# Ledger of designs, part 7: peptides against a protein of PDB entry 4BOS

Target 1, 163 residues: chain A of PDB entry 4BOS
Amino acid sequence: PVLTRTVVPADNSCLFTSVYYVVEGGVLNPACAPEMRRLIAQIVASDPDFYSEAILGKTNQEYCDWIKRDDTWGGAIEISILSKFYQCEICVVDTQTVRIDRFGEDAGYTKRVLLIYDGIHYDPLQRNFPDPDTPPLTIFSSNDDIVLVQALELADEARRRRQ
Target 2, 163 residues: chain A of PDB entry 4BOS as posed
Amino acid sequence: PVLTRTVVPADNSALFTSVYYVVEGGVLNPACAPEMRRLIAQIVASDPDFYSEAILGKTNQEYCDWIKRDDTWGGAIEISILSKFYQCEICVVDTQTVRIDRFGEDAGYTKRVLLIYDGIHYDPLQRNFPDPDTPPLTIFSSNDDIVLVQALELADEARRRRQ

## One batch from the design tools (peptide; aimed at target 1 A10 D11 W73)

Design b1_p11_1_s3 (made by RFdiffusion4, then SolubleMPNN; from b1_p11_1, 6 letters changed)
Fold by OpenDDE base, seed 4:
Structure b1_p11_1_s3 (fold): chain B 163 residues (1-163), chain A 11 residues (1-11)
Amino acid sequence: as target 1 above (163 residues)
Amino acid sequence: SRAEELARLRA
C-alpha cells in the first residue's frame, strides 16, 4: 500500500475541504466549507470561557464572524474542534519541518486521519491498495504507526524537491 | 495554549 495526496482547490478553504474528504472516506466536496465554518463558529460561541480572547486572539464574537468569512484561513483551533466533533485523531504532516502534529491524541479515539500541510495549503492523504478494486483508505487505526512513517517519508520527499 | 503554539498551521 502507498500513501498519496489528493490535491484540493487552493480557495482559502482547503483545510475544511481536506478534513471533510478524509472523515467522509474520500469524498471531495469543495462546497462543504461554508457549513463547516458555521459549525466552528457555533462551537466557539457555545463556550466563551474556554474559547477566550487569549486563545482566539480576538473576542469570541469577532472570531466567529471572522472564521465564517469565505477568505479566512483555518488553523489549529479549527483542527482541534473538528477532531472533537468527528471523534478522531487528526494528524498533520508538515512538509516544511518534516514533523507530524497530532490533534486529539489524548482523547482515546480509535481512528485517525491525515492531512499534509506545506505552510500555505492543506491536502488530504489516503492509502492506495495494490488491488484496483479496493478503494483508497482515509480512516486509519489510531495504532497504525506505519501510516505516520509513510507520511513523514512523503513530507521528506516533498522537502527535498524544494531544495 | 496548544492552539496558540500551533498558529503556524494556518492555511
Scores: peptide ipSAE 0.465, ipTM 0.898, DockQ to the pose 0.052
OpenDDE base, seeds 1, 2, 3, 5: peptide ipSAE 0.456, 0.452, 0.447, 0.452; ipTM 0.894, 0.893, 0.880, 0.878

Design b1_p11_1_s4 (made by RFdiffusion4, then SolubleMPNN; from b1_p11_1, 6 letters changed)
Fold by OpenDDE base, seed 4:
Structure b1_p11_1_s4 (fold): chain B 163 residues (1-163), chain A 11 residues (1-11)
Amino acid sequence: as target 1 above (163 residues)
Amino acid sequence: SRAEELAALRA
C-alpha cells in the first residue's frame, strides 16, 4: 500500500475540495466549496462566544461574510470546524516543515483523514492498494500511525524536490 | 495573536 496525493484545482477553495474528497471516501467535487463555506459561516455564527474576534481576527459577522466569498482561503479555523462536523481527525502534513498538525486529536474520534499542505495549496491524500479491485482508502483508523509515517515520508520527499 | 498563528495554514 502506498500513500499518494490527488491534485485538486488551485481555485481558492482547495481546502474545502480536499476535505470533501477525503471525508466522502475519494469523491472529487470542486463544486462543493460554496456549501461548505456556508456551513462554516453557519457554525461560526452559531457560537460568537467561542468564535470570538480574538480567534477570527475580525468580528464574527465579518468573518462569516468573508469566508463565504469564493476567493478567500480557508485555514486552521475551517479545518477545526470541519473536523468537528465530520467527527474525524484531520491531519495536515506540511511539506515546508515536514510536520503533521492534527486537528481533533483530543476529541476521541475513531477515524482520521489526511491532507498535504505546501503553504499555498491543499491536496487530499489516499492509500492505494496493489489490488486494482480495491479502491483507494481516504478514511483511516485514528490508531493507524503507519499512515502518518507515510505522510511524513511523502512530505519529506516533496521538500527535497524543492531544494 | 491566535488568529495570526492560525493564518499560517491558510490556502
Scores: peptide ipSAE 0.383, ipTM 0.850, DockQ to the pose 0.057
OpenDDE base, seeds 1, 2, 3, 5: peptide ipSAE 0.375, 0.369, 0.368, 0.369; ipTM 0.851, 0.848, 0.845, 0.844

Design b1_p11_2 (made by RFdiffusion4)
Pose (drawn by RFdiffusion4):
Structure b1_p11_2 (pose): chain A 163 residues (1-163), chain P 11 residues (1-11)
Amino acid sequence: as target 2 above (163 residues)
Amino acid sequence: SARDEKVAELL
């Protein structure tokens, strides 16, 4: 089986669309983004002690309004939040310098999902099977460290191809 | 795309 990128629309919501795709087992639904952003705002507003002005670069309320827009980009704050909400590890494979940032690293989730990130775009990763009957898989066991190795190699290859 | 246009403006 081969680790594969599926290209979602680069409409400013790719982070949410990619996370949704992998946690829902392979469903592409761009319309999920407004609701996922509202979920983020709900969680950010619920903990102003953690989500401070220093962390957000603005007030808690300003950040909530900002993230609810259809044109702002999700990042580490959003990913950390979505990892807990969905109770899975979200592994972002960064093809800029070829590394993996593992959200939920120490929460002992049983599940793991992967996104590929080039500094500008997010797309979901999935495992494809050469068997006509076996659909792609987007959720992996936390014990499954080999998929992380395959993702690092895909990151190398993706970096070479992009250049 | 909308995202790539925004990146181009930022650059």

Design b1_p11_2_s1 (made by RFdiffusion4, then SolubleMPNN; from b1_p11_2, 6 letters changed)
Fold by OpenDDE base, seed 2:
Structure b1_p11_2_s1 (fold): chain B 163 residues (1-163), chain A 11 residues (1-11)
Amino acid sequence: as target 1 above (163 residues)
Amino acid sequence: SPTDAAVAALA
């Protein structure tokens, strides 16, 4: 089994496309972003006490309007929200630092998904199998630390290619 | 957490 990345469009919505890809088992749908943005906005709007201005850096309403724009980028806040919504750990391997940031790691989720991030773009990761009849895997056990090692190896190779 | 700065918002 080999961990590989699927390159998604660099259209400001790569985070949402990447998350959708992995949580849906490998479905590439660049048109999913508007709905993903609305989902996040709905979650934020539903709990203004938790998603406060202190967390958002802007009022709850301003954030909701902002994230629903087609040209705004998501980050830690959006990943955290999506982790909670999909009830899975979202692991982001950074090719610039060769580090993995784990979102939802303390929530007790049994599943994890992986993204690769280069500082300006997100892509989804998947495990490919030698058997051509076995489809790629995007949802892993939260106990599968081997996939994290493989992600680090993939990120390290990517870093070396750029330096 | 939502305040985690590990993966910052992008512009």
Scores: peptide ipSAE 0.034, ipTM 0.725, DockQ to the pose 0.056
OpenDDE base, seeds 1, 3, 4, 5: peptide ipSAE 0.028, 0.027, 0.029, 0.028; ipTM 0.690, 0.674, 0.686, 0.677

Design b1_p11_2_s2 (made by RFdiffusion4, then SolubleMPNN; from b1_p11_2, 7 letters changed)
Fold by OpenDDE base, seed 2:
Structure b1_p11_2_s2 (fold): chain B 163 residues (1-163), chain A 11 residues (1-11)
Amino acid sequence: as target 1 above (163 residues)
Amino acid sequence: SKSDLQAALLA
């Protein structure tokens, strides 16, 4: 089995498209972004005490309006929210640092998904199997350390290509 | 640039 990258459109919503892809088992749907943004805004709006201005860098209402724009980019806050919503660890391998940032690692989730990030773009990762009848896997066990090693290898290769 | 609009991955 090999870990591979599925390139999603380099629009302003690549994070949401990538997350949707992995949590839905490999469904590429760039049109999911508006609803993903709305979902995040809804969650944030539902708990202004937790999602405070200190966390958001702006008022709760301002953030909700901001994240629903089609040209704003998601980051750690959005990933954390999506991790909690989908009840899975979201692991982001960074091609610039060749490190994995884990979101939801302390929540006790049994599943993890992986994204690859180059500083300006997110893509989803999937495991491909030699058996053509076995579909690619996007949801892994949170105990699967091999997939993390493979992700680091993929990121390191990407870094070397860019430099 | 788009990087200016990108939210930080690490917070």
Scores: peptide ipSAE 0.042, ipTM 0.735, DockQ to the pose 0.184
OpenDDE base, seeds 1, 3, 4, 5: peptide ipSAE 0.037, 0.037, 0.035, 0.037; ipTM 0.731, 0.728, 0.721, 0.721

Design b1_p11_2_s3 (made by RFdiffusion4, then SolubleMPNN; from b1_p11_2, 6 letters changed)
Fold by OpenDDE base, seed 2:
Structure b1_p11_2_s3 (fold): chain B 163 residues (1-163), chain A 11 residues (1-11)
Amino acid sequence: as target 1 above (163 residues)
Amino acid sequence: SKTDAAVAAAL
């Protein structure tokens, strides 16, 4: 088994496409972004006390309007929200630093998904198997630290290619 | 897309 990267479009919505890909078991749908943006906005709007101006950097309403734009980028806020929504740990391996940021790591989720991030773009990661009849895996056990090592290896190779 | 660690810590 080998961990591989699926390149998604660099269309400002790569985070949403990547998250959708991994949480849906390997479904590539670049058209998922508008709905996911609205999902995030709905969650934020539903809890203005938690999603405060201090967290959002703008009013709750302003954030909701902003994130629903097709040209705004998702980041840590959106990853955190999606982690909570999908009830999984979202692990982001950074190819610039060869580090993994784990979102939802303290929530007790039993599942984790992995993204690879280069500072401006997100892609999903999947595990491929030697048996061609075994479909790729995108949802891992939160105890599977081997997949994190494999992600770091991918990130390290990517970093070496760019530097 | 970008990730802000400071924002992540707040959530």
Scores: peptide ipSAE 0.044, ipTM 0.756, DockQ to the pose 0.057
OpenDDE base, seeds 1, 3, 4, 5: peptide ipSAE 0.039, 0.033, 0.034, 0.040; ipTM 0.750, 0.721, 0.725, 0.747

Design b1_p11_2_s4 (made by RFdiffusion4, then SolubleMPNN; from b1_p11_2, 6 letters changed)
Fold by OpenDDE base, seed 2:
Structure b1_p11_2_s4 (fold): chain B 163 residues (1-163), chain A 11 residues (1-11)
Amino acid sequence: as target 1 above (163 residues)
Amino acid sequence: SPADEAAARLA
């Protein structure tokens, strides 16, 4: 099995597109972003005590309006929210540092998904199998540390190509 | 890590 990258559009919504791809089992749908943004805003709005100004860097309402814009970028806050919503660990491998940031790692989720990040763009990762009749896998066991090693290798190669 | 600080951005 080989871990590969699916390049999604380099629009301001690549994070949402990438997350949607992996959590839905490999469905590429760039049009999912508006709904993903609204989902996040809905979750944030539902719990102003937790999603406080201290966490958001702006008022709850301001954040909700902001994240629903089509030109704002998602980050750790959004990944954390999506991790909780989809009940899975979201692992982001950074090609600049060749490190993996694991969101939801302490939540006890049994599943993990992987994204690759280069500092400005997110792409989803999937495992391809030698049997062409076996579809690619995007949802892994949270105990599958081999996929993390493969992700690091992929990121390291990407870094070497860029530098 | 960014995972520890939800307010942080990965960028």
Scores: peptide ipSAE 0.051, ipTM 0.771, DockQ to the pose 0.049
OpenDDE base, seeds 1, 3, 4, 5: peptide ipSAE 0.046, 0.040, 0.044, 0.043; ipTM 0.734, 0.721, 0.730, 0.724

Design b1_p11_3 (made by RFdiffusion4)
Pose (drawn by RFdiffusion4):
Structure b1_p11_3 (pose): chain A 163 residues (1-163), chain P 11 residues (1-11)
Amino acid sequence: as target 2 above (163 residues)
Amino acid sequence: THLHHLPPLTA
């Protein structure tokens, strides 16, 4: 089986669309983004002690309004939140310098999902099978460390191809 | 669509 990127629209909401795709087992639905952003705002507003002005670069309320727009990009804050909400490890494979940032690293989730990130775009990763009957798989066991190795190599290859 | 480099990520 081969680790594969599926290209979602680069419409400013790719982070949410990619996360949704992998946690829902391979469903592409761009319309999920506004609701996922509202979910983020709900969680950020619920903990102003943690989501401070120093962390957000603005007021808690300003951040909530900002993230609810259809043109702002999700990042580490959003990913950390979505990892907990969905109760899975979200592994972002960064093809800029070829590394993996593992959100939910120490929460003991049983599940793991992967996104590929080039500094500008997010796309979901999935495992494709050469058997006509076996659909792609987007959710992996936390014990499954080999998929992380395959993702690192895909990151190397993706970096070479992009250059 | 507004494409640019985003801030670095840290888990």

Design b1_p11_3_s1 (made by RFdiffusion4, then SolubleMPNN; from b1_p11_3, 5 letters changed)
Fold by OpenDDE base, seed 5:
Structure b1_p11_3_s1 (fold): chain B 163 residues (1-163), chain A 11 residues (1-11)
Amino acid sequence: as target 1 above (163 residues)
Amino acid sequence: PNLRRLPPLVA
């Protein structure tokens, strides 16, 4: 089994497309972003005490309007929200630093999904199996340390290709 | 020119 990258469109919504892909078991749907943006806005609006201006960098209402635009980028705040919503760790391997940032690691989730990030773009990761009849896996056990090693290998290879 | 980068932020 090998971990591979599925390239999604660079259309300002790559984070949402990538998260949707992995949490739905490998479904590519570039049209998912508007609904996911609205989901995030609804969650943020529901808790203005936690999602404060200090956290958001904008007022709660300004952020909600901003994130619902089709040209604004998701990042760590949105990943944190989606991790909690989907009840899984979201592990992001960064090709610039060759490190993994784990969102939701303290929540006790039994599952994790993986994204690869290059500083401006997110793509989903999947495990392919030798048996062609076995579909790729996107949802891993939170005890699966092998997949994290494989993700680091992918990131290191990507970095070397740019050097 | 536009970035939104990573640090762990889960709550």
Scores: peptide ipSAE 0.048, ipTM 0.739, DockQ to the pose 0.269
OpenDDE base, seeds 1, 2, 3, 4: peptide ipSAE 0.048, 0.035, 0.035, 0.045; ipTM 0.749, 0.692, 0.689, 0.735

Design b1_p11_3_s2 (made by RFdiffusion4, then SolubleMPNN; from b1_p11_3, 5 letters changed)
Fold by OpenDDE base, seed 5:
Structure b1_p11_3_s2 (fold): chain B 163 residues (1-163), chain A 11 residues (1-11)
Amino acid sequence: as target 1 above (163 residues)
Amino acid sequence: ANLRQLPPLKA
């Protein structure tokens, strides 16, 4: 089996599209962003004590209005929120550093999903199987260390292509 | 690049 990258649109919502893709088992839906932005805003608004100005960089209300715009970028805060919501570890492999940042690693989730990040864009990762009748896999066991090795290999190859 | 897109540094 081979780990591959599915390129999603660079439309300011690539993070949301990528997360949706992997948690839904490989469904590409570029129109999912508005609902996901609203979901995040709802979660943030529900806990102003935790999601404080110190965390958000702006007031709780200002953040909620900001993240719901169609041109604002999601990042680590949003990934953390989505990890908790979907009850899975979200692993982000960085092509610039060839490192994997794991979100939700301390929560004891049994499943993990993978994204690839190049500094300005997110794409989802999937495992393809030799049997054409076996659909690609996007949700892995949190004990599957092979997929992390494959992700690092993929990131290293991408880095070499840019050098 | 937008800093909001950056993940935190973890090992």
Scores: peptide ipSAE 0.057, ipTM 0.759, DockQ to the pose 0.328
OpenDDE base, seeds 1, 2, 3, 4: peptide ipSAE 0.054, 0.050, 0.053, 0.054; ipTM 0.748, 0.745, 0.747, 0.747; seed 1 fails the geometry check

Design b1_p11_3_s3 (made by RFdiffusion4, then SolubleMPNN; from b1_p11_3, 5 letters changed)
Fold by OpenDDE base, seed 5:
Structure b1_p11_3_s3 (fold): chain B 163 residues (1-163), chain A 11 residues (1-11)
Amino acid sequence: as target 1 above (163 residues)
Amino acid sequence: PNLRQLPPLKA
């Protein structure tokens, strides 16, 4: 089995498309972003005490309007929210630093999903199996250390290709 | 690049 990258469109919504892909078991739907953005806005609006201006950099209402635009970028705040919503770790491997940042690691989730990040774009990762009849896996055990090693290998290879 | 899209660095 090998870990591979599925390239999604660079349309300002790559984070949402990538998260949707992995949490839904490998479904590529570039049209999922509007609903994902609305989901995040709803969660943020529901807890203005936690999602404060200090956290958001904007007022709660301003952030909600902002994140629902089709051209605004999601980041760590949105990943954290989606990790909690989907009840899984979201592991982001960075091709620039060859490191993995784990969101939701302290929540005790049994599952993890993986994204690859290059500084301006997110793509989803999947495990392909030798048996062509076995579909790729996007949801891993949180005990699966091999997938993290494989993700680092992918990131290192990507970095070397840019050097 | 937009810093908003960067994941936080974790120790």
Scores: peptide ipSAE 0.052, ipTM 0.745, DockQ to the pose 0.316
OpenDDE base, seeds 1, 2, 3, 4: peptide ipSAE 0.052, 0.048, 0.048, 0.050; ipTM 0.755, 0.729, 0.735, 0.741; seed 2 fails the geometry check

Design b1_p11_3_s4 (made by RFdiffusion4, then SolubleMPNN; from b1_p11_3, 5 letters changed)
Fold by OpenDDE base, seed 4:
Structure b1_p11_3_s4 (fold): chain B 163 residues (1-163), chain A 11 residues (1-11)
Amino acid sequence: as target 1 above (163 residues)
Amino acid sequence: ANLRQLPPLQA
């Protein structure tokens, strides 16, 4: 089995597309972003005490309006929210630092999904199997540490290619 | 790049 990336469009919504891809088992749907943005806004608006200006960098209402724009970039806040919404650990491997940031790691989720990030773009990761009749896997066990090692290897290789 | 796009430890 080999861990590979699927390149999604760089249309300012790559994070949402990438998350949707992995949590839906490998479904590429760039049109998912508007609804996912609204989902984020809804969740942010639902808890103004937690999603404060200190966390958001904007007022709660301003952030909700901002994230619903089709040209704004999601980040750690969105990943954290989506991790909880989809009840899975979201692991982001960074090709610039060769580090993995784990979201939802202390929530006790049994599932893990992986994204690869290069500083300006997110792509989803998947495991491809030698059996052509076995579809790629995007949802892993949260105990599968081998996939994390493979993700780091991908990131390291990507970093070397850019140096 | 948008600062919010970065994970917490890298922002």
Scores: peptide ipSAE 0.052, ipTM 0.750, DockQ to the pose 0.290
OpenDDE base, seeds 1, 2, 3, 5: peptide ipSAE 0.051, 0.052, 0.052, 0.057; ipTM 0.746, 0.749, 0.742, 0.757; seed 5 fails the geometry check

Design b1_p11_4 (made by RFdiffusion4)
Pose (drawn by RFdiffusion4):
Structure b1_p11_4 (pose): chain A 163 residues (1-163), chain P 11 residues (1-11)
Amino acid sequence: as target 2 above (163 residues)
Amino acid sequence: DPPQPPKPDYP
């Protein structure tokens, strides 16, 4: 089986669309983005002690309004939130310097999902099977550390190809 | 944020 990127639209919502794709088991639905952003705003507004002006670079309300736009990019705050909401580890494979940032690292989730990130774009990763009957898999066990190794190698290869 | 450019080509 081979770790594979599926290219979602680069419409400024790729982070949400990629997360949705992997947590829902391989469903591409760009229309999920506005609702996922509203979910983010709901959670950010619910904890102003944590989501402070220092963390957000603006007021809590300003951040909520900002993230609800269709043209703002999701990042670490959004990913941390989506990891908890979906109760899975979200592993971002960064092809800029070839590393993995593991959201939900210490929450003991049983599940793991992967995104590939080049500093500008997010796309989902999935495992493809050479058997005609076996569909791709986007959710992996937290015990499954080999998929992280394959993702690191894919990050190396992706970095080489992009250059 | 500005529009994202076309995505690079790799596997």

Design b1_p11_4_s1 (made by RFdiffusion4, then SolubleMPNN; from b1_p11_4, 5 letters changed)
Fold by OpenDDE base, seed 2:
Structure b1_p11_4_s1 (fold): chain B 163 residues (1-163), chain A 11 residues (1-11)
Amino acid sequence: as target 1 above (163 residues)
Amino acid sequence: SPPLPPRASYP
C-alpha cells in the first residue's frame, strides 16, 4: 500500500474540497465548498458562547458572513469544526515543516483522515492498494501510525522538491 | 505541540 496525494483545485476552497474528499471516502467534488461553508457557518452560529469573538477574531455573525464568501480561506478553526462534525481526527501534514498537526486527537475518535498542506493549499491523501479492485482508502484507524509515517515521507519529499 | 496550521492567505 502507498499513500498518495490527490491534487484538488486551488480555488480558495481547497480545504473544504479536501476534507469532503477524505470524509466521503474519496469523492472529488469541488462544488461541495458552498455547502461546506454554510455548514461551518451554521455550526458557529448555533453556539455563540463557544465560538466567541476571542476564538473567531471577529463577531460570530461577522465570521459566519465571512466564511460563506467564496474567496475566503479556511484554516485551523474550520478544520477543528469539521473534525467535530464528522467525528474524526483530521491530521494535517505540513510540507513546510514536515510536521503533522492532529485535530481532534483528544476527542477519542476511532477514525482519522489526512490532508497535506503547504502553507497556501490543502490536498487530500489516500492509500492505494496493489489490487486494482480494492478502492483507495481515505479513512484510517486513529491507531494507524504507519499512515502518519507515510504522510511525513510525502511531506519531506514535497519539501525537497520546493527547495 | 506545534502551532496549528494558519488560515491560508492570499499571496
Scores: peptide ipSAE 0.066, ipTM 0.765, DockQ to the pose 0.056
OpenDDE base, seeds 1, 3, 4, 5: peptide ipSAE 0.062, 0.065, 0.061, 0.061; ipTM 0.768, 0.769, 0.770, 0.765

Design b1_p11_4_s2 (made by RFdiffusion4, then SolubleMPNN; from b1_p11_4, 4 letters changed)
Fold by OpenDDE base, seed 1:
Structure b1_p11_4_s2 (fold): chain B 163 residues (1-163), chain A 11 residues (1-11)
Amino acid sequence: as target 1 above (163 residues)
Amino acid sequence: SPPLPPRADYP
């Protein structure tokens, strides 16, 4: 089995598309972003004490309006929220630093999904199998450390290509 | 816990 990257459109919503892809088992839907943005806004709005100006960098209401725009980029806040919503670890491998940031690692989730990030774009990762009739896997056990190693290898290769 | 990555559009 090999871990591979599925390139999603760079349309300002790559994070949402990528998360949707992995949590839905490999469904590419570039049109998923509006609903996911609304989901984020709803969750942010539901807890203004936690999602404070200190966390958001703007008022709760302003952030909700901002994230619902079709041209704004998600980040760590969105990943954290989506990890909690989907009840899984979201592991982001960074091609610039060749490190993995694990969101939800302290929540005790049994599942993890993986994204690859280059500083301006997110893509989903999947495991492909030798059997062509076996569909790729996007949801892994949180105990599957091999997939993390493979993700680091993938990121390192990507970094080397840019050197 | 490692530092959280910046937003994709971080300057």
Scores: peptide ipSAE 0.072, ipTM 0.773, DockQ to the pose 0.054
OpenDDE base, seeds 2, 3, 4, 5: peptide ipSAE 0.071, 0.069, 0.071, 0.071; ipTM 0.768, 0.769, 0.775, 0.765

Design b1_p11_4_s3 (made by RFdiffusion4, then SolubleMPNN; from b1_p11_4, 5 letters changed)
Fold by OpenDDE base, seed 4:
Formats: structure tokens, sequence, C-alpha cells
Structure b1_p11_4_s3 (fold): chain B 163 residues (1-163), chain A 11 residues (1-11)
């Protein structure tokens, strides 16, 4: 099996599209972002003690208004929240550093999904199978460390291409 | 909008 990247639109909502893709088993829906942004805002607003200004860089209310804009970028805060919401590890491999940031790794989730990040864009990762009748896999066992190795290899190759 | 990388310590 081969780990591959699906390029999603660079429309300021690539993180949301990418997360939606992997947690829904490979469904590409760029229109998912507005509702996901609202979900983030709702969760942030629900716990102002946890989502403090120190974490958000803005007041809780300001952040909620900000993340609901169509042109604002999601990042680590959103990934953390979505990991909890979807009850899975979200592993992000960075092509600039060839490192994997694992969100939710201490929560005991049985599933993990993978994204690839290049500093300005997020894309989802999937495992393709040689059998054409077997659809690509986007949700992996949290014990599947082979997929992490493959993600690092993919990121390393991407980095070499840019050097 | 500036990028928000996954490089931060979040709960």
Amino acid sequence: as target 1 above (163 residues)
Amino acid sequence: SPPLPPRAVYP
C-alpha cells in the first residue's frame, strides 16, 4: 500500500477541508468549512476558562468571531479541537521540517488520521491499495506506526524537491 | 490571514 496526498483547494479553509476529508473516509467537500468554523467557535465559546486569551492570542469572543470569517486560517487550535470532537488522533507531517505533530496522542483514541502541511497549506493523506475494488483508507489504527513512517518519507521527498 | 501552523502546545 502507498500513502498519497490529495490536493485540496487553497481557499483559506484547506485545514477544514482536509480534516473533513480524512474523518469522513475520503469525502472531498470544500463547502464544509463554514459549518466547521461555527463548530470551532461554539466549542471555544463554551469553555472560556480553558480557551483563554493566553492560548487564543485574542479574547474568547474575538477569536470566535475571527475563526468564523471565510478568510482566516485554521491551525493547531482547530486541529486540537477537531481531534477531540472526532475522537481521533490527528497527525500532521510538516514538509519543511520532516516532523510529525500528533494531536490527541494522550487521549487514548483508537483511530488516527493524517494531514500534510507545507507552511502555508494543509492536505489530507490516504493509503491506496493495489486492488482497484478496495477504496483508499484515511482512518488508521492508532497502533499503525508504519503509516507515520510512510508520512515522514513522503514529507522528506517533498522537502528534497524544494531544495 | 496569517498561517496558524501546527507547531504549538495545545491541550
Scores: peptide ipSAE 0.108, ipTM 0.798, DockQ to the pose 0.115
OpenDDE base, seeds 1, 2, 3, 5: peptide ipSAE 0.068, 0.059, 0.058, 0.062; ipTM 0.756, 0.761, 0.763, 0.760; seeds 2, 3 fail the geometry check

Design b1_p11_4_s4 (made by RFdiffusion4, then SolubleMPNN; from b1_p11_4, 4 letters changed)
Fold by OpenDDE base, seed 4:
Structure b1_p11_4_s4 (fold): chain B 163 residues (1-163), chain A 11 residues (1-11)
Amino acid sequence: as target 1 above (163 residues)
Amino acid sequence: SPPLPPRPVYP
């Protein structure tokens, strides 16, 4: 089995598309972003004490309005929220540093999904199998550390290609 | 141009 990258559109919603892809088992739907943005805004609005201006960089309401725009980019805040919402660990491998940030690693989730990030774009990762009748896997056991090694290898190769 | 997404916060 090989870990591969599925390139999603660079349409300002790559994070949402990527997360949706992996948590839904490999469904590519760039049109998922508006609803996911609304979901983020709803969760942010529901807890203004936690999602404070200090965390958001703007007022709670301003952030909600901002993230619902079709041209604003999600980041670590959104990943944290989506990890909690989907009850899974979201592992982001950074091709610039070849490091993995594991969002939700302390929550006791049994599943993990993987994204690859280059500083300006997110893509989903999937495990492909030699048997063409076996569909790619996007949801892994949180005990599957082999997939993290494979993600690091993939990111390292990507970094080398840019150098 | 739209702002870039915040980078993950690495432990």
Scores: peptide ipSAE 0.063, ipTM 0.764, DockQ to the pose 0.113
OpenDDE base, seeds 1, 2, 3, 5: peptide ipSAE 0.062, 0.059, 0.060, 0.061; ipTM 0.759, 0.758, 0.755, 0.752

